# Peptides against a protein of PDB entry 4IGA, part 56

Target 1, 116 residues: chain A of PDB entry 4IGA
Amino acid sequence: KRVLIVDDAAFMRMMLKDIITKAGYEVAGEATNGREAVEKYKELKPDIVTMDITMPEMNGIDAIKEIMKIDPNAKIIVCSAMGQQAMVIEAIKAGAKDFIVKPFQPSRVVEALNKV

## One batch from the design tools (peptide; made by RFdiffusion4, then SolubleMPNN)

Design b1_p18_7_s2 (from b1_p18_7, 6 letters changed)
Fold by OpenDDE base, seed 4:
Structure b1_p18_7_s2 (fold): chain B 116 residues (1-116), chain A 18 residues (1-18)
Amino acid sequence: as target 1 above (116 residues)
Amino acid sequence: SMEEIEKKAKEILEKNLE
């Protein structure tokens, strides 16, 4: 399966790429903000998306909503430091399948990838 | 439903505490 990694932090994208590839998944591509995420989703049609929330240009919640318009069956895993109940609810309402709070264990990401 | 979403959110929050 192919994964689109969305995060404005280069270090976080690198970390997720390492976890994803070691788990046997392919990285379809990367995006640095929500607008780019939507564009890359259209272009790459990945199987799974890891989505940050706090990003410039377009935040992760809005990106989830736009991706769900493109593909109602999109498999989106949020990965964010904003682990408050209200934010988790908002992400699930938007269409996310899971929500991983930073900092996280690599096993948490792998389990999420395998579950969606 | 909103209740189902809140339930799912609660499960996710508990999972992140493990």
Scores: peptide ipSAE 0.536, ipTM 0.909, DockQ to the pose 0.977
Fold by OpenDDE base, seed 3:
Structure b1_p18_7_s2 (fold): chain B 116 residues (1-116), chain A 18 residues (1-18)
Amino acid sequence: as target 1 above (116 residues)
Amino acid sequence: SMEEIEKKAKEILEKNLE
């Protein structure tokens, strides 16, 4: 399966790329904000998306909503430091399948990838 | 439903504590 990685932090994208590839998944591409995420989703048609929340231009919640308009069957895993209950509820309401709080263990990401 | 979303959110929050 192919994964689109969305995060404004280069280091975080690199970390996720390492975890994803070692778990046997392919990285379809990367996006640095929500607007780019929507564009890349259309272009790459990934099987899974890892989505940050706090990003410039467009936040992760809005990006999830836009991607769900494009593909109601999109498999989106949120990965964010904003792990409070209200934010988790908003992400699930928007269409996310899972929510991983930063900092995280690699096994948590792998489990999420395998479950969606 | 909102109830189902809250249930899912609770499960996710508990999982993140592991």
Scores: peptide ipSAE 0.533, ipTM 0.909, DockQ to the pose 0.967
Fold by OpenDDE base, seed 1:
Structure b1_p18_7_s2 (fold): chain B 116 residues (1-116), chain A 18 residues (1-18)
Amino acid sequence: as target 1 above (116 residues)
Amino acid sequence: SMEEIEKKAKEILEKNLE
């Protein structure tokens, strides 16, 4: 399966890329903000998206909503430091399948990838 | 439904505490 990694932090993208590739997945591409994420989703048609929330240009919640308009069957895993209940609820409402709070264990990401 | 969303959110929150 191919994964689109969305995070404005280069370090986080690198970390996720390492986890994803070691788990046997292919990285379809990367996006650094929500607008780019939507564009990349249309272009790459990835199987899975890892989505940050706090990003410039367009936040992760709005990006999820836009991606779900494009593909109602999109498999989106949120990875964010914003782990409060209200944010998790909003992400699920928007269409996310899972929500991983930063900092996270690599195994948590792998399990999420395997389940979506 | 909102009930289903809240249930899913609760499960996710609990999972992240592991």
Scores: peptide ipSAE 0.528, ipTM 0.907, DockQ to the pose 0.797
Fold by OpenDDE base, seed 2:
Structure b1_p18_7_s2 (fold): chain B 116 residues (1-116), chain A 18 residues (1-18)
Amino acid sequence: as target 1 above (116 residues)
Amino acid sequence: SMEEIEKKAKEILEKNLE
C-alpha cells in the first residue's frame, strides 16, 4: 500500500517516512500543507494518508473534508500534537479513521496503518 | 451519530495513552 505523508515539518515527514517504509509500505509522496495534500491526493491516489492538523495555507481538518469529498472511502490517519478530545472528535467528524497524538511510538503508527 | 463519534473518540484517546 502507498501512503501520502502530510506535515508542514520536514523532520516529522522524515520520521514518518522511515516508520512507513520499515513497516513495508511505500511512500506515495509528501505534502507540506492542506492545499498541497488535496492536490497530491488527486494526483497520486494513495491508499492511506497521514495528516497533520496545524499547517499553513490549509489545516488538516479542512484537508480531510476536501479529500473526503473527492474520495469518501479515503483512509486518513491524523498525526498531531493537538490530541485533546475536541480535536479528535472534529477529526472523526471530518472523516478520519484514526488519530495519533505526537509524540508517538512507531508501533502506534504501524498499528494504525495495518488497521485502516 | 454524535454518540458513536464520541465513543470512538474516547477509544482513540485511551489508546493514545498506552
Scores: peptide ipSAE 0.549, ipTM 0.912, DockQ to the pose 0.980

Design b1_p18_7_s3 (from b1_p18_7, 11 letters changed)
Fold by OpenDDE base, seed 4:
Parts: structure tokens; C-alpha cells; sequence
Structure b1_p18_7_s3 (fold): chain B 116 residues (1-116), chain A 18 residues (1-18)
């Protein structure tokens, strides 16, 4: 399966890319904000999206909503940090299939990828 | 707490899958 990685932090994208690749998944592409995530989803039609919540231009919640309009069957895993409790709930309500809390273990990412 | 929120999120996920 092909994964679109969405995070404004380059180091986080690199970390996820390493985990995803080692787990046997393919990285479809990367996005650095919610607007780019929506554009890349349309372009790449990934099987799975890892979605950061707090990003410039467009946040992850809005990106989820827009992607779900495009593809109601989208498989989105939200990546959140401490202090984003309400955003986690909103992400799930918006249609996210799972969530991962930062900092995360690689095994937790793999578990989420395998589940959705 | 974060734990309570995550638990609630998990419950919502389970409901969405039913």
C-alpha cells in the first residue's frame, strides 16, 4: 500500500518515511500543510494518509474534511501531540480511522497502518 | 486528561466501525 505523509516538520516526515518503508509500505509522497495534503491526495490517490493536525495554511482537521469529500473511503491516520485533545476528537469525528500520539513508537505506527 | 480523551476517541472509532 502507498502512504501519503503529511507533516510540516521535515524531521517528522523523514521519521515516518523510515518507519513506513521498513514496514513494507511505499511512500506515495509528502505534504507540508493541509492544502498541499488535499492537492497531493487528488494527485497521488494514496491508500493511506498520515495526517499531522497542527500545520500552517490549513490544519489537519480541515484537510481531513476536504479529503473525505473527495474520497469518503479515505484511510487517514491522525498524528497528534499532547495538548491537542480536542483536535483528536474532532479528527475522529471528521472521519479519521485511527490516531497516533507524539512521541510515538515505530510499532504503534505500523499497528495503525495495518489496521486501517 | 489526555488518557480520557483518547479513550473517548477510541469509543467513537468503535462506534463508527459498527
Amino acid sequence: as target 1 above (116 residues)
Amino acid sequence: SMEEILKKAEEILKENQK
Scores: peptide ipSAE 0.084, ipTM 0.680, DockQ to the pose 0.177
Fold by OpenDDE base, seed 1:
Structure b1_p18_7_s3 (fold): chain B 116 residues (1-116), chain A 18 residues (1-18)
Amino acid sequence: as target 1 above (116 residues)
Amino acid sequence: SMEEILKKAEEILKENQK
């Protein structure tokens, strides 16, 4: 399966890329903001999306909603921080299939990838 | 608490899979 990684932080993208590839998944591509995520989804048609919903300057929930309009069967795993309690719920309501709380362990990411 | 939020999220996920 191919994974689109969405996170504004280069460090986080690198970390996720390492975890995803070591788990036997392919990285379809990367996006650095919500708009790019939507466009990359259209372009790459990934099987799974990891979506940061803690992006400071952009709302990850909106990206989820737009992707779900494109593909109602999209498999989105959201990555949240401890300070984004309400957004976790909103992400799930928007159609996310699973969530991971930062800081996370690699095994948790793999578990989510395997589940969706 | 975050634990309560996550529990609620899990419940929603469960319902969405039905």
Scores: peptide ipSAE 0.045, ipTM 0.625, DockQ to the pose 0.177
Fold by OpenDDE base, seed 2:
Structure b1_p18_7_s3 (fold): chain B 116 residues (1-116), chain A 18 residues (1-18)
Amino acid sequence: as target 1 above (116 residues)
Amino acid sequence: SMEEILKKAEEILKENQK
């Protein structure tokens, strides 16, 4: 399966890429903001999306909503910081299939990938 | 609390999977 990684932080994308790859998944591509995420989803047609919803000055929820409009069967895993509890609920309401909290263990990411 | 939010999130996920 192919994964689109969405996060404004290069370090986070790198870490996720490592985890995803070692877990036997392929990285379809990367996006650094919500608009790019939507565009990349259309372009790459990934099987799974990891979506940062804690991006400063960026609404990750909107990206989820737009992707879900394009593909109601999209498999989106949201990544949130410890202080963004309310956003996790909103992300799930928007259609996210799972969530992981930063900082996360690699095993938790793998579990989420396998679940969706 | 974070625990309460996560619990609520899990409930919503369960409902959405029905």
Scores: peptide ipSAE 0.045, ipTM 0.636, DockQ to the pose 0.177
Fold by OpenDDE base, seed 5:
Structure b1_p18_7_s3 (fold): chain B 116 residues (1-116), chain A 18 residues (1-18)
Amino acid sequence: as target 1 above (116 residues)
Amino acid sequence: SMEEILKKAEEILKENQK
């Protein structure tokens, strides 16, 4: 399966890319904000998306909503430092399948990838 | 349903707290 990685932090994208690749998945591409994520989703048609929340231009919640309009069957895993209940609920309501709080263990990401 | 969504959110929160 192919994964689109969305995060404004280059280090985080690198970390996720390593985890995803070692787990046997392919990286479809990367996006650095929510607007780019929506564009890349249309272009690449990935099987899975890892989505940051706090990003410039467009946040992750809005990006989830827009991607779900494009593909109601989209598989989106949120990865965010903001693990507050309100944020988790908002992400799930938007259409996310899972929510991983930073910092995380690689095994948690792999588990999420395998289950969505 | 909204109830199912909230339940899922709570489960995710519990998982993230481990």
Scores: peptide ipSAE 0.030, ipTM 0.624, DockQ to the pose 0.755

Design b1_p18_7_s4 (from b1_p18_7, 8 letters changed)
Fold by OpenDDE base, seed 1:
Structure b1_p18_7_s4 (fold): chain B 116 residues (1-116), chain A 18 residues (1-18)
Amino acid sequence: as target 1 above (116 residues)
Amino acid sequence: SDEEIEKKAEEILKRNEE
């Protein structure tokens, strides 16, 4: 399966890329903000998306909503430092399948990838 | 439903505590 990695931090994208590839998944591409995420989703048609929340231009919640309009069956895993209950609820309500809090263990990401 | 969302959120929160 192919994964689109969305995070404004280059180091986080690199970390996720390493985890994803070592787990046997392919990285479809990267996006640095929510607007790019929506555009890349249309372009690459990935199987899975890892989505940051706090990003410039367009935040992750809005990006989830827009992607879900494009593909109601999208498989989106949130990866964010903002792990409070209200944010988790908002992300799930928007359409996310999982929510991983930063910092995370690689196994947590792998489990999420395997489950969606 | 709102109940299903809350249930899913609770499950995720529990998982993140592990």
Scores: peptide ipSAE 0.463, ipTM 0.889, DockQ to the pose 0.788
Fold by OpenDDE base, seed 5:
Structure b1_p18_7_s4 (fold): chain B 116 residues (1-116), chain A 18 residues (1-18)
Amino acid sequence: as target 1 above (116 residues)
Amino acid sequence: SDEEIEKKAEEILKRNEE
């Protein structure tokens, strides 16, 4: 399966890329904000998306909503430092399948990838 | 439904506490 990685932090994208590839998945591409994420989803047609929330231009919640308009069956895993109950509920309402809080263990990401 | 979403969120929150 192919994964689109969305995060404005280069270090975080690198970390996720390492975890994803070691778990046997392919990285379809990367995006640095929500607007770019929507564009890359249309272009790359990934199987899974890892989505940050706090990003410039367009935040992760809005990006999830736009991707779900494109593909109602999109598989989106949120990965964010904002692990409050209200934010988790908002992400799931938008269409996310899982929500991982930073900092995280690599195994948590792998489990999410395998379950969506 | 909103109830199903809240249940899913609770499961995720519990998982993240492990």
Scores: peptide ipSAE 0.478, ipTM 0.894, DockQ to the pose 0.873
Fold by OpenDDE base, seed 4:
Structure b1_p18_7_s4 (fold): chain B 116 residues (1-116), chain A 18 residues (1-18)
Amino acid sequence: as target 1 above (116 residues)
Amino acid sequence: SDEEIEKKAEEILKRNEE
């Protein structure tokens, strides 16, 4: 399966790329904000998306909503430092399948990838 | 439903506490 990695932090994208590839998944591409995420989703049609929340231009919640308009069957895993109950609820309402709080263990990401 | 979403969120929150 191919994964689109969305995070404004280059270090986080690098970390996720390492975890994803070591787990046997392919990285379809990367995006640095929500607008780019939507564009890349249309272009690459990935199987899975890892989505940050706090990003410039367009936040992760809005990006999830836009991707779900494009593909109602999109498989989106949120990865964010904002693990508050309210934010988790908002992400699930928008269409996310899982929500991983930063900092995270690689195994948590792998489990989410396998279950989505 | 909203209840289903809240239930899913609670499950995720519990998982993140592990």
Scores: peptide ipSAE 0.462, ipTM 0.890, DockQ to the pose 0.880; fails the geometry check
Fold by OpenDDE base, seed 3:
Structure b1_p18_7_s4 (fold): chain B 116 residues (1-116), chain A 18 residues (1-18)
Amino acid sequence: as target 1 above (116 residues)
Amino acid sequence: SDEEIEKKAEEILKRNEE
């Protein structure tokens, strides 16, 4: 399966890329904000998306909503430092399948990838 | 439904505490 990685932090994208590839998944591409995420989803049609929340231009919640308009079957895993109950609920309402809090264990990401 | 979303959120929150 192919994964689109969305995060404004280059270090985080690199970390996720390492985890994803070591787990046997392919990286379809990367996006640095919510607007790019929507554009890349249209272009690449990935199987899975890892989605940051706090990003410039467009935040992760809005990006989830826009991607769900494009593909109601999109498989989106949120990866964010904003792990409050209210944020988790908002992400699930928007269409996310899982929510991983930063900092995270690599195994948590792998489990999420395998379950979506 | 709102109930299903809340249940899913609770499961995720518990998982992230492990």
Scores: peptide ipSAE 0.471, ipTM 0.892, DockQ to the pose 0.793

Design b1_p18_8_s1 (from b1_p18_8, 9 letters changed)
Fold by OpenDDE base, seed 3:
Structure b1_p18_8_s1 (fold): chain B 116 residues (1-116), chain A 18 residues (1-18)
Amino acid sequence: as target 1 above (116 residues)
Amino acid sequence: DERIKEILEKVKKHLEEL
């Protein structure tokens, strides 16, 4: 399966890329904001998306909503430092399948990838 | 993480019931 990694932080994209690759998944591509995420989803048609929330241009919640318009069956895992209950609820309502709070253990990401 | 899992489960269940 192919994963699109969405995060404005280069370090976080690198970390997720390492985890995803070591778990036996392919990296379809990367995006640095929600606008790029929507564009890359259309282009790459990934099987799974890891989605940050706090990003410039377009935030992760809006990106989830736009991707769900393109593909109602999209598999989106949120990965965010904003672990508040209200944010979790908002992300799930938008269409996210899981929510991982930063900082995280690699095993938590692998579990999410395997379950969505 | 355990707290988040509980929240997610509650939210998912709630949405399925709507």
Scores: peptide ipSAE 0.357, ipTM 0.810, DockQ to the pose 0.123
Fold by OpenDDE base, seed 1:
Structure b1_p18_8_s1 (fold): chain B 116 residues (1-116), chain A 18 residues (1-18)
Amino acid sequence: as target 1 above (116 residues)
Amino acid sequence: DERIKEILEKVKKHLEEL
């Protein structure tokens, strides 16, 4: 399966790329904000998306909503430092299949990839 | 993580019932 990695932090994208690749998934591409995420989803048609929330230009919640308009069956895993209940609920309501709070263990990401 | 899982489950269940 192919994964689109969305995070404004280059370090975080690198970390996720390592985890995803070592778990036997392919990295379809990367996006650095929510607008790029929507564009890349259209272009790459990934099987899974890892989505940050706090990004410039367009945040992850809005990106989830736009991707869900494109593909109601999209498999989006949120990865965010904002683990507050309200944010979790908002992400799930928007269409996210899982929510991983930063910092996280690689095994948690792998579990999410395998289950969505 | 356990608290998050509980929240996720409750929300998913609620959404399925709408």
Scores: peptide ipSAE 0.359, ipTM 0.810, DockQ to the pose 0.174
Fold by OpenDDE base, seed 2:
Structure b1_p18_8_s1 (fold): chain B 116 residues (1-116), chain A 18 residues (1-18)
Amino acid sequence: as target 1 above (116 residues)
Amino acid sequence: DERIKEILEKVKKHLEEL
């Protein structure tokens, strides 16, 4: 399966890329904000998206909503430092299949990838 | 962390019931 990695932090994208590839998944591409995420989703048609929340241009919640309009069956895993209850609920309501709070263990990401 | 998991499951279950 192919994964689109969305995070404004280059280091985080690198970390996720390492985890994803070691788990046997392919990285379809990267996005640095929610607008780019929507564009890349249309272009690459990934099987899974890892989605940050706090990003410039367009936040992760809005990106989830836009991707879900394009593909109601999109498999989006949120990966964010914003682990508050309200944010978790908002992300799920927007269409996220899972929510991983930063900092995280690599195994948690792998579990999410395998489950969605 | 455990509380977040509980909330996550409750919300997902609720949405599935709609």
Scores: peptide ipSAE 0.361, ipTM 0.813, DockQ to the pose 0.176
Fold by OpenDDE base, seed 4:
Structure b1_p18_8_s1 (fold): chain B 116 residues (1-116), chain A 18 residues (1-18)
Amino acid sequence: as target 1 above (116 residues)
Amino acid sequence: DERIKEILEKVKKHLEEL
């Protein structure tokens, strides 16, 4: 399966890329904001998306909503430092399949990839 | 929603372990 990685932090994208690759998944591509995420989803048609919330241009919640309009079957895993209950509920209502709070262990990401 | 409850529980558990 191919994964699109969405995060404004280069370090976080590198970390996720390492985890995803070591778990036997392919990295379809990367995006640095929600607008790029929507564009890359259309272009690459990935099987899974990892989605940050706090990003410039377009936040992760809006990106989830736009991707779900394109593909109602999209598999989106949120990865965010914003672990507040209200944010988790909002992300899931938007269409996210899981929510991982930063900082996280690699095993938590692998579990999410395997279950969505 | 049971799915929401399960995810919230995972988030809560994670935060308690940090």
Scores: peptide ipSAE 0.455, ipTM 0.886, DockQ to the pose 0.801

Design b1_p18_8_s2 (from b1_p18_8, 9 letters changed)
Fold by OpenDDE base, seed 2:
Structure b1_p18_8_s2 (fold): chain B 116 residues (1-116), chain A 18 residues (1-18)
Amino acid sequence: as target 1 above (116 residues)
Amino acid sequence: DKYIEEILKKVEEHLKEL
């Protein structure tokens, strides 16, 4: 399966890329913001999206909503910071299938990828 | 939706401790 990685932080994208590839998944591509995520989803047609919802000054929830309009069967795993309960709840309500809390363990990422 | 309710419960249980 192919994964689109969405995070504004290059370090986080690198970390996720390493975990995803070591788990036997392919990285379809990367996006650095919600708007780019929507465009990359249309372009790459990934099987799974990891979506940062704690990006400053950008609403990852809106990206989820737009992707769900494109593909109601989209498999989105949201990545959140500690203490962001409200944002995670909103992401799930918007259509996300699972969540990962930062800082995360590689095994938790793999579990989420395998489950969605 | 039962699935959404279940995952929301998990989110709430996990994140209330953070």
Scores: peptide ipSAE 0.076, ipTM 0.669, DockQ to the pose 0.324
Fold by OpenDDE base, seed 4:
Structure b1_p18_8_s2 (fold): chain B 116 residues (1-116), chain A 18 residues (1-18)
Amino acid sequence: as target 1 above (116 residues)
Amino acid sequence: DKYIEEILKKVEEHLKEL
């Protein structure tokens, strides 16, 4: 399966890329904001998306909503910071299938990838 | 949707412990 990684932080994208590839998944591509995520989803048609919802410059919830319009069967795992309960709830209501809280363990990421 | 309700419950429980 191919994964699109969405996060504004280069370090976080690198960390996720390492976890994803070591788990036997392929990285379809990367996006640095919600608009780029929607564009990359259309282009790459990934099997799974990891979506940061803590990006300061763009609402990750809007990216989820737009991806779900493109593909109602999209498999989106949201990544959240501590204290972002409301945003995680909104992401799930928008169609996200699972969530991961930062800082996360690699095993938790792999578990989410395997279950969606 | 039962699935959504279960996920929301999981989110609430997990984030309360943080």
Scores: peptide ipSAE 0.075, ipTM 0.668, DockQ to the pose 0.349
Fold by OpenDDE base, seed 5:
Formats: sequence, C-alpha cells, structure tokens
Structure b1_p18_8_s2 (fold): chain B 116 residues (1-116), chain A 18 residues (1-18)
Amino acid sequence: as target 1 above (116 residues)
Amino acid sequence: DKYIEEILKKVEEHLKEL
C-alpha cells in the first residue's frame, strides 16, 4: 500500500517515512500543508494518508473534509499533539479512521497502518 | 454512524489517560 505523509515539520515527515518504509509500505509522496495534501491526494490517489492537524495555509481538519469529497473511502490517520482532544474529535467526525498522538512510538504508527 | 461513535470513545479514553 502507498502512503501520503502530511506534516509541516520536515523532521516529522522524515520520521514517518522511515517507519512507513520499514513496515513494508511505499511512500506515495509528501505534503507540507492541508492545501498541498488535497492536491497530492488528487494526483497520487494514495491508499493511506497520515495527516497532521496544525498546519499553515489549511489545517488538517479542512484537508480531511476536502479529501473526503474527492474520495469518501479515503483512509486517513490523523496525527495530533498533546492537548488537542477537541481537534482530534473534530477530525474523526470529518472522516478520519484512526488517530496517533505525538510523540508516538513506531509500533503505534504500524498498528494504525495495518488496521485502516 | 456506529463506527464514528466507537472511535470517538477510543479517542476520549486514550486522551483521558495522558
């Protein structure tokens, strides 16, 4: 399966890429904000998306809503920081299929990838 | 949606433990 990685932090994208690749998944591409995420989803049609919530230009919740318009069957795993409970709940209501809390363990990322 | 309700419960339970 192919994964689109969405996060404004280069270090986070690198970390996720290493975990995803080691777990036997392919990285379809990367996005640095919600607008780019929507564009890349339309272009690449990935099987799974890892989606940061707090991003410039367009936040992850709005990106989820737009991706769900493109593909109602999209498999989105939301990545959130500590203390973002309300935003995680909103992301799930928008269509996300699972959540990961930062800082995360690699095993938790793999579990989410395998489950969706 | 029953699935949404289930995952929301998991989110709430997980976040309470943090």
Scores: peptide ipSAE 0.064, ipTM 0.656, DockQ to the pose 0.345
Fold by OpenDDE base, seed 1:
Structure b1_p18_8_s2 (fold): chain B 116 residues (1-116), chain A 18 residues (1-18)
Amino acid sequence: as target 1 above (116 residues)
Amino acid sequence: DKYIEEILKKVEEHLKEL
């Protein structure tokens, strides 16, 4: 399965890329914001999306809503910081299938990838 | 969707712990 990684932080994208790859998944590509996420989803047609919803000045929820409009079967795992519970709930209501709270362990990411 | 409901429940339970 191919994963699109969405996060504004290059370090976080690198970390997720390592975890995803070691777990036997392919990284389809990367996006650094919600607009790029939607564009890359259309371009790459990934099987799974990891979506940061705590990006400064960026709304990951809007990206989820737009992706769900183009593909109602999209498999989106949201990544959130501690204290962003309301945003996580909103993300799930928008169509996200699972959530991971930062900081996360590799095993938690793998579990989410395997279950969506 | 039962799966979504279960995830929401997990989020809610996590909120209760805070």
Scores: peptide ipSAE 0.075, ipTM 0.663, DockQ to the pose 0.290

Design b1_p18_8_s3 (from b1_p18_8, 10 letters changed)
Fold by OpenDDE base, seed 2:
Structure b1_p18_8_s3 (fold): chain B 116 residues (1-116), chain A 18 residues (1-18)
Amino acid sequence: as target 1 above (116 residues)
Amino acid sequence: DEYIKEVLKKVEEHLKEL
């Protein structure tokens, strides 16, 4: 399966890329904000999206909503920071299928990838 | 971590409603 990684932090994208590839998944591409995520989803047609919802100045929830309009069967894993329970709930309401909390463990990322 | 346990519980409960 192919994964689109969405996070404004290059280090986080690199970390996720390493975990995802070591788990036997392919990285379809990367996006640095919610708008780019929607564009890349259309372009790459990934099987799974990891979506940062704690991106500054950009709303990851809106990106989820837009992707779900494009593909109601989209498999989105939300990435959240500690203390962002309300945002995680809103992401699930928007259509996300699972969530991981930063700082995340590789095993939790793999679990989420396998679950969706 | 008590916080993460609470988050998991609430999120799981929400997922069950979908």
Scores: peptide ipSAE 0.043, ipTM 0.620, DockQ to the pose 0.076
Fold by OpenDDE base, seed 4:
Structure b1_p18_8_s3 (fold): chain B 116 residues (1-116), chain A 18 residues (1-18)
Amino acid sequence: as target 1 above (116 residues)
Amino acid sequence: DEYIKEVLKKVEEHLKEL
């Protein structure tokens, strides 16, 4: 399965890429904001998306909503920081299938990838 | 939606433990 990684932080994208690759998944591509995420989803048609919803100056929930319009069967795992419970709830309501909380353990990321 | 309810419960439980 191919994964699109969405996060504004280069370090976070690198960590996720390492975890995803070591778990036997392929990285379809990367996006640094919600607009790029929607564009990359259309272009790459990934099997799974990891979506950061704690990106400053960007609404990650809107990116989820737009991807779900493109593909109602999209498999989106939302990534959140501590204290973002309301935003995680909104992400799930928007169609996200699972969530991981930062800082995360590699095993928790792999578990989410395997379950969606 | 029962699925949404179950996931939301997991979110709430997980976030309380952090």
Scores: peptide ipSAE 0.094, ipTM 0.675, DockQ to the pose 0.375
Fold by OpenDDE base, seed 3:
Structure b1_p18_8_s3 (fold): chain B 116 residues (1-116), chain A 18 residues (1-18)
Amino acid sequence: as target 1 above (116 residues)
Amino acid sequence: DEYIKEVLKKVEEHLKEL
């Protein structure tokens, strides 16, 4: 399966890429904001998306809503920071299938990838 | 609907531990 990684932080994208690759998944591509995420989803048609919430240009919740318009069966895992409970709830209501809280352990990321 | 409710419960339970 192919994963689109969405996060404004280069370090976070690198970390997720390492975890995803070591788990036997392919990285379809990367996006640095919600607008780019929507564009990359259309282009790459990934099987799974890891989606940061707090990003410039377009936040992760709005990106989820736009991706769900494109593909109602999209498999999106939201990646949230500490203290973002309300935003995680909004992301799930928007169509996200699972969540990961930062800082995360690699095993938690792999668990989410396997379950969606 | 039911699946979403279960995921939301997991979110709430996990975040309570933080």
Scores: peptide ipSAE 0.101, ipTM 0.675, DockQ to the pose 0.368
Fold by OpenDDE base, seed 1:
Structure b1_p18_8_s3 (fold): chain B 116 residues (1-116), chain A 18 residues (1-18)
Amino acid sequence: as target 1 above (116 residues)
Amino acid sequence: DEYIKEVLKKVEEHLKEL
């Protein structure tokens, strides 16, 4: 399966890329903001999206909503910071299938990838 | 982790309603 990684932080994208690749998934591509995420979803048609919803100055919930309009069957795993419970709930309401909390263990990421 | 437990509870409840 192919994964689109969405995060404004290059370090976080690199970390996720390593985990995803070592777990036997393919990285379809990367996006650095919600608009780019929507564009890349259209372009790449990934099987799974990891979506940061706690990025400053970016609404990850809106990106989820737009992707769900494109593909109602999209498999989106949201990445959230500690203390962002409301954002996680809103992400699920928007159609996200699972969530992981930062900082996350590789095993938790793999679990989410395997279950969506 | 109490935060995670709380989030999971609320998320699971919401998922049942979907």
Scores: peptide ipSAE 0.052, ipTM 0.637, DockQ to the pose 0.073

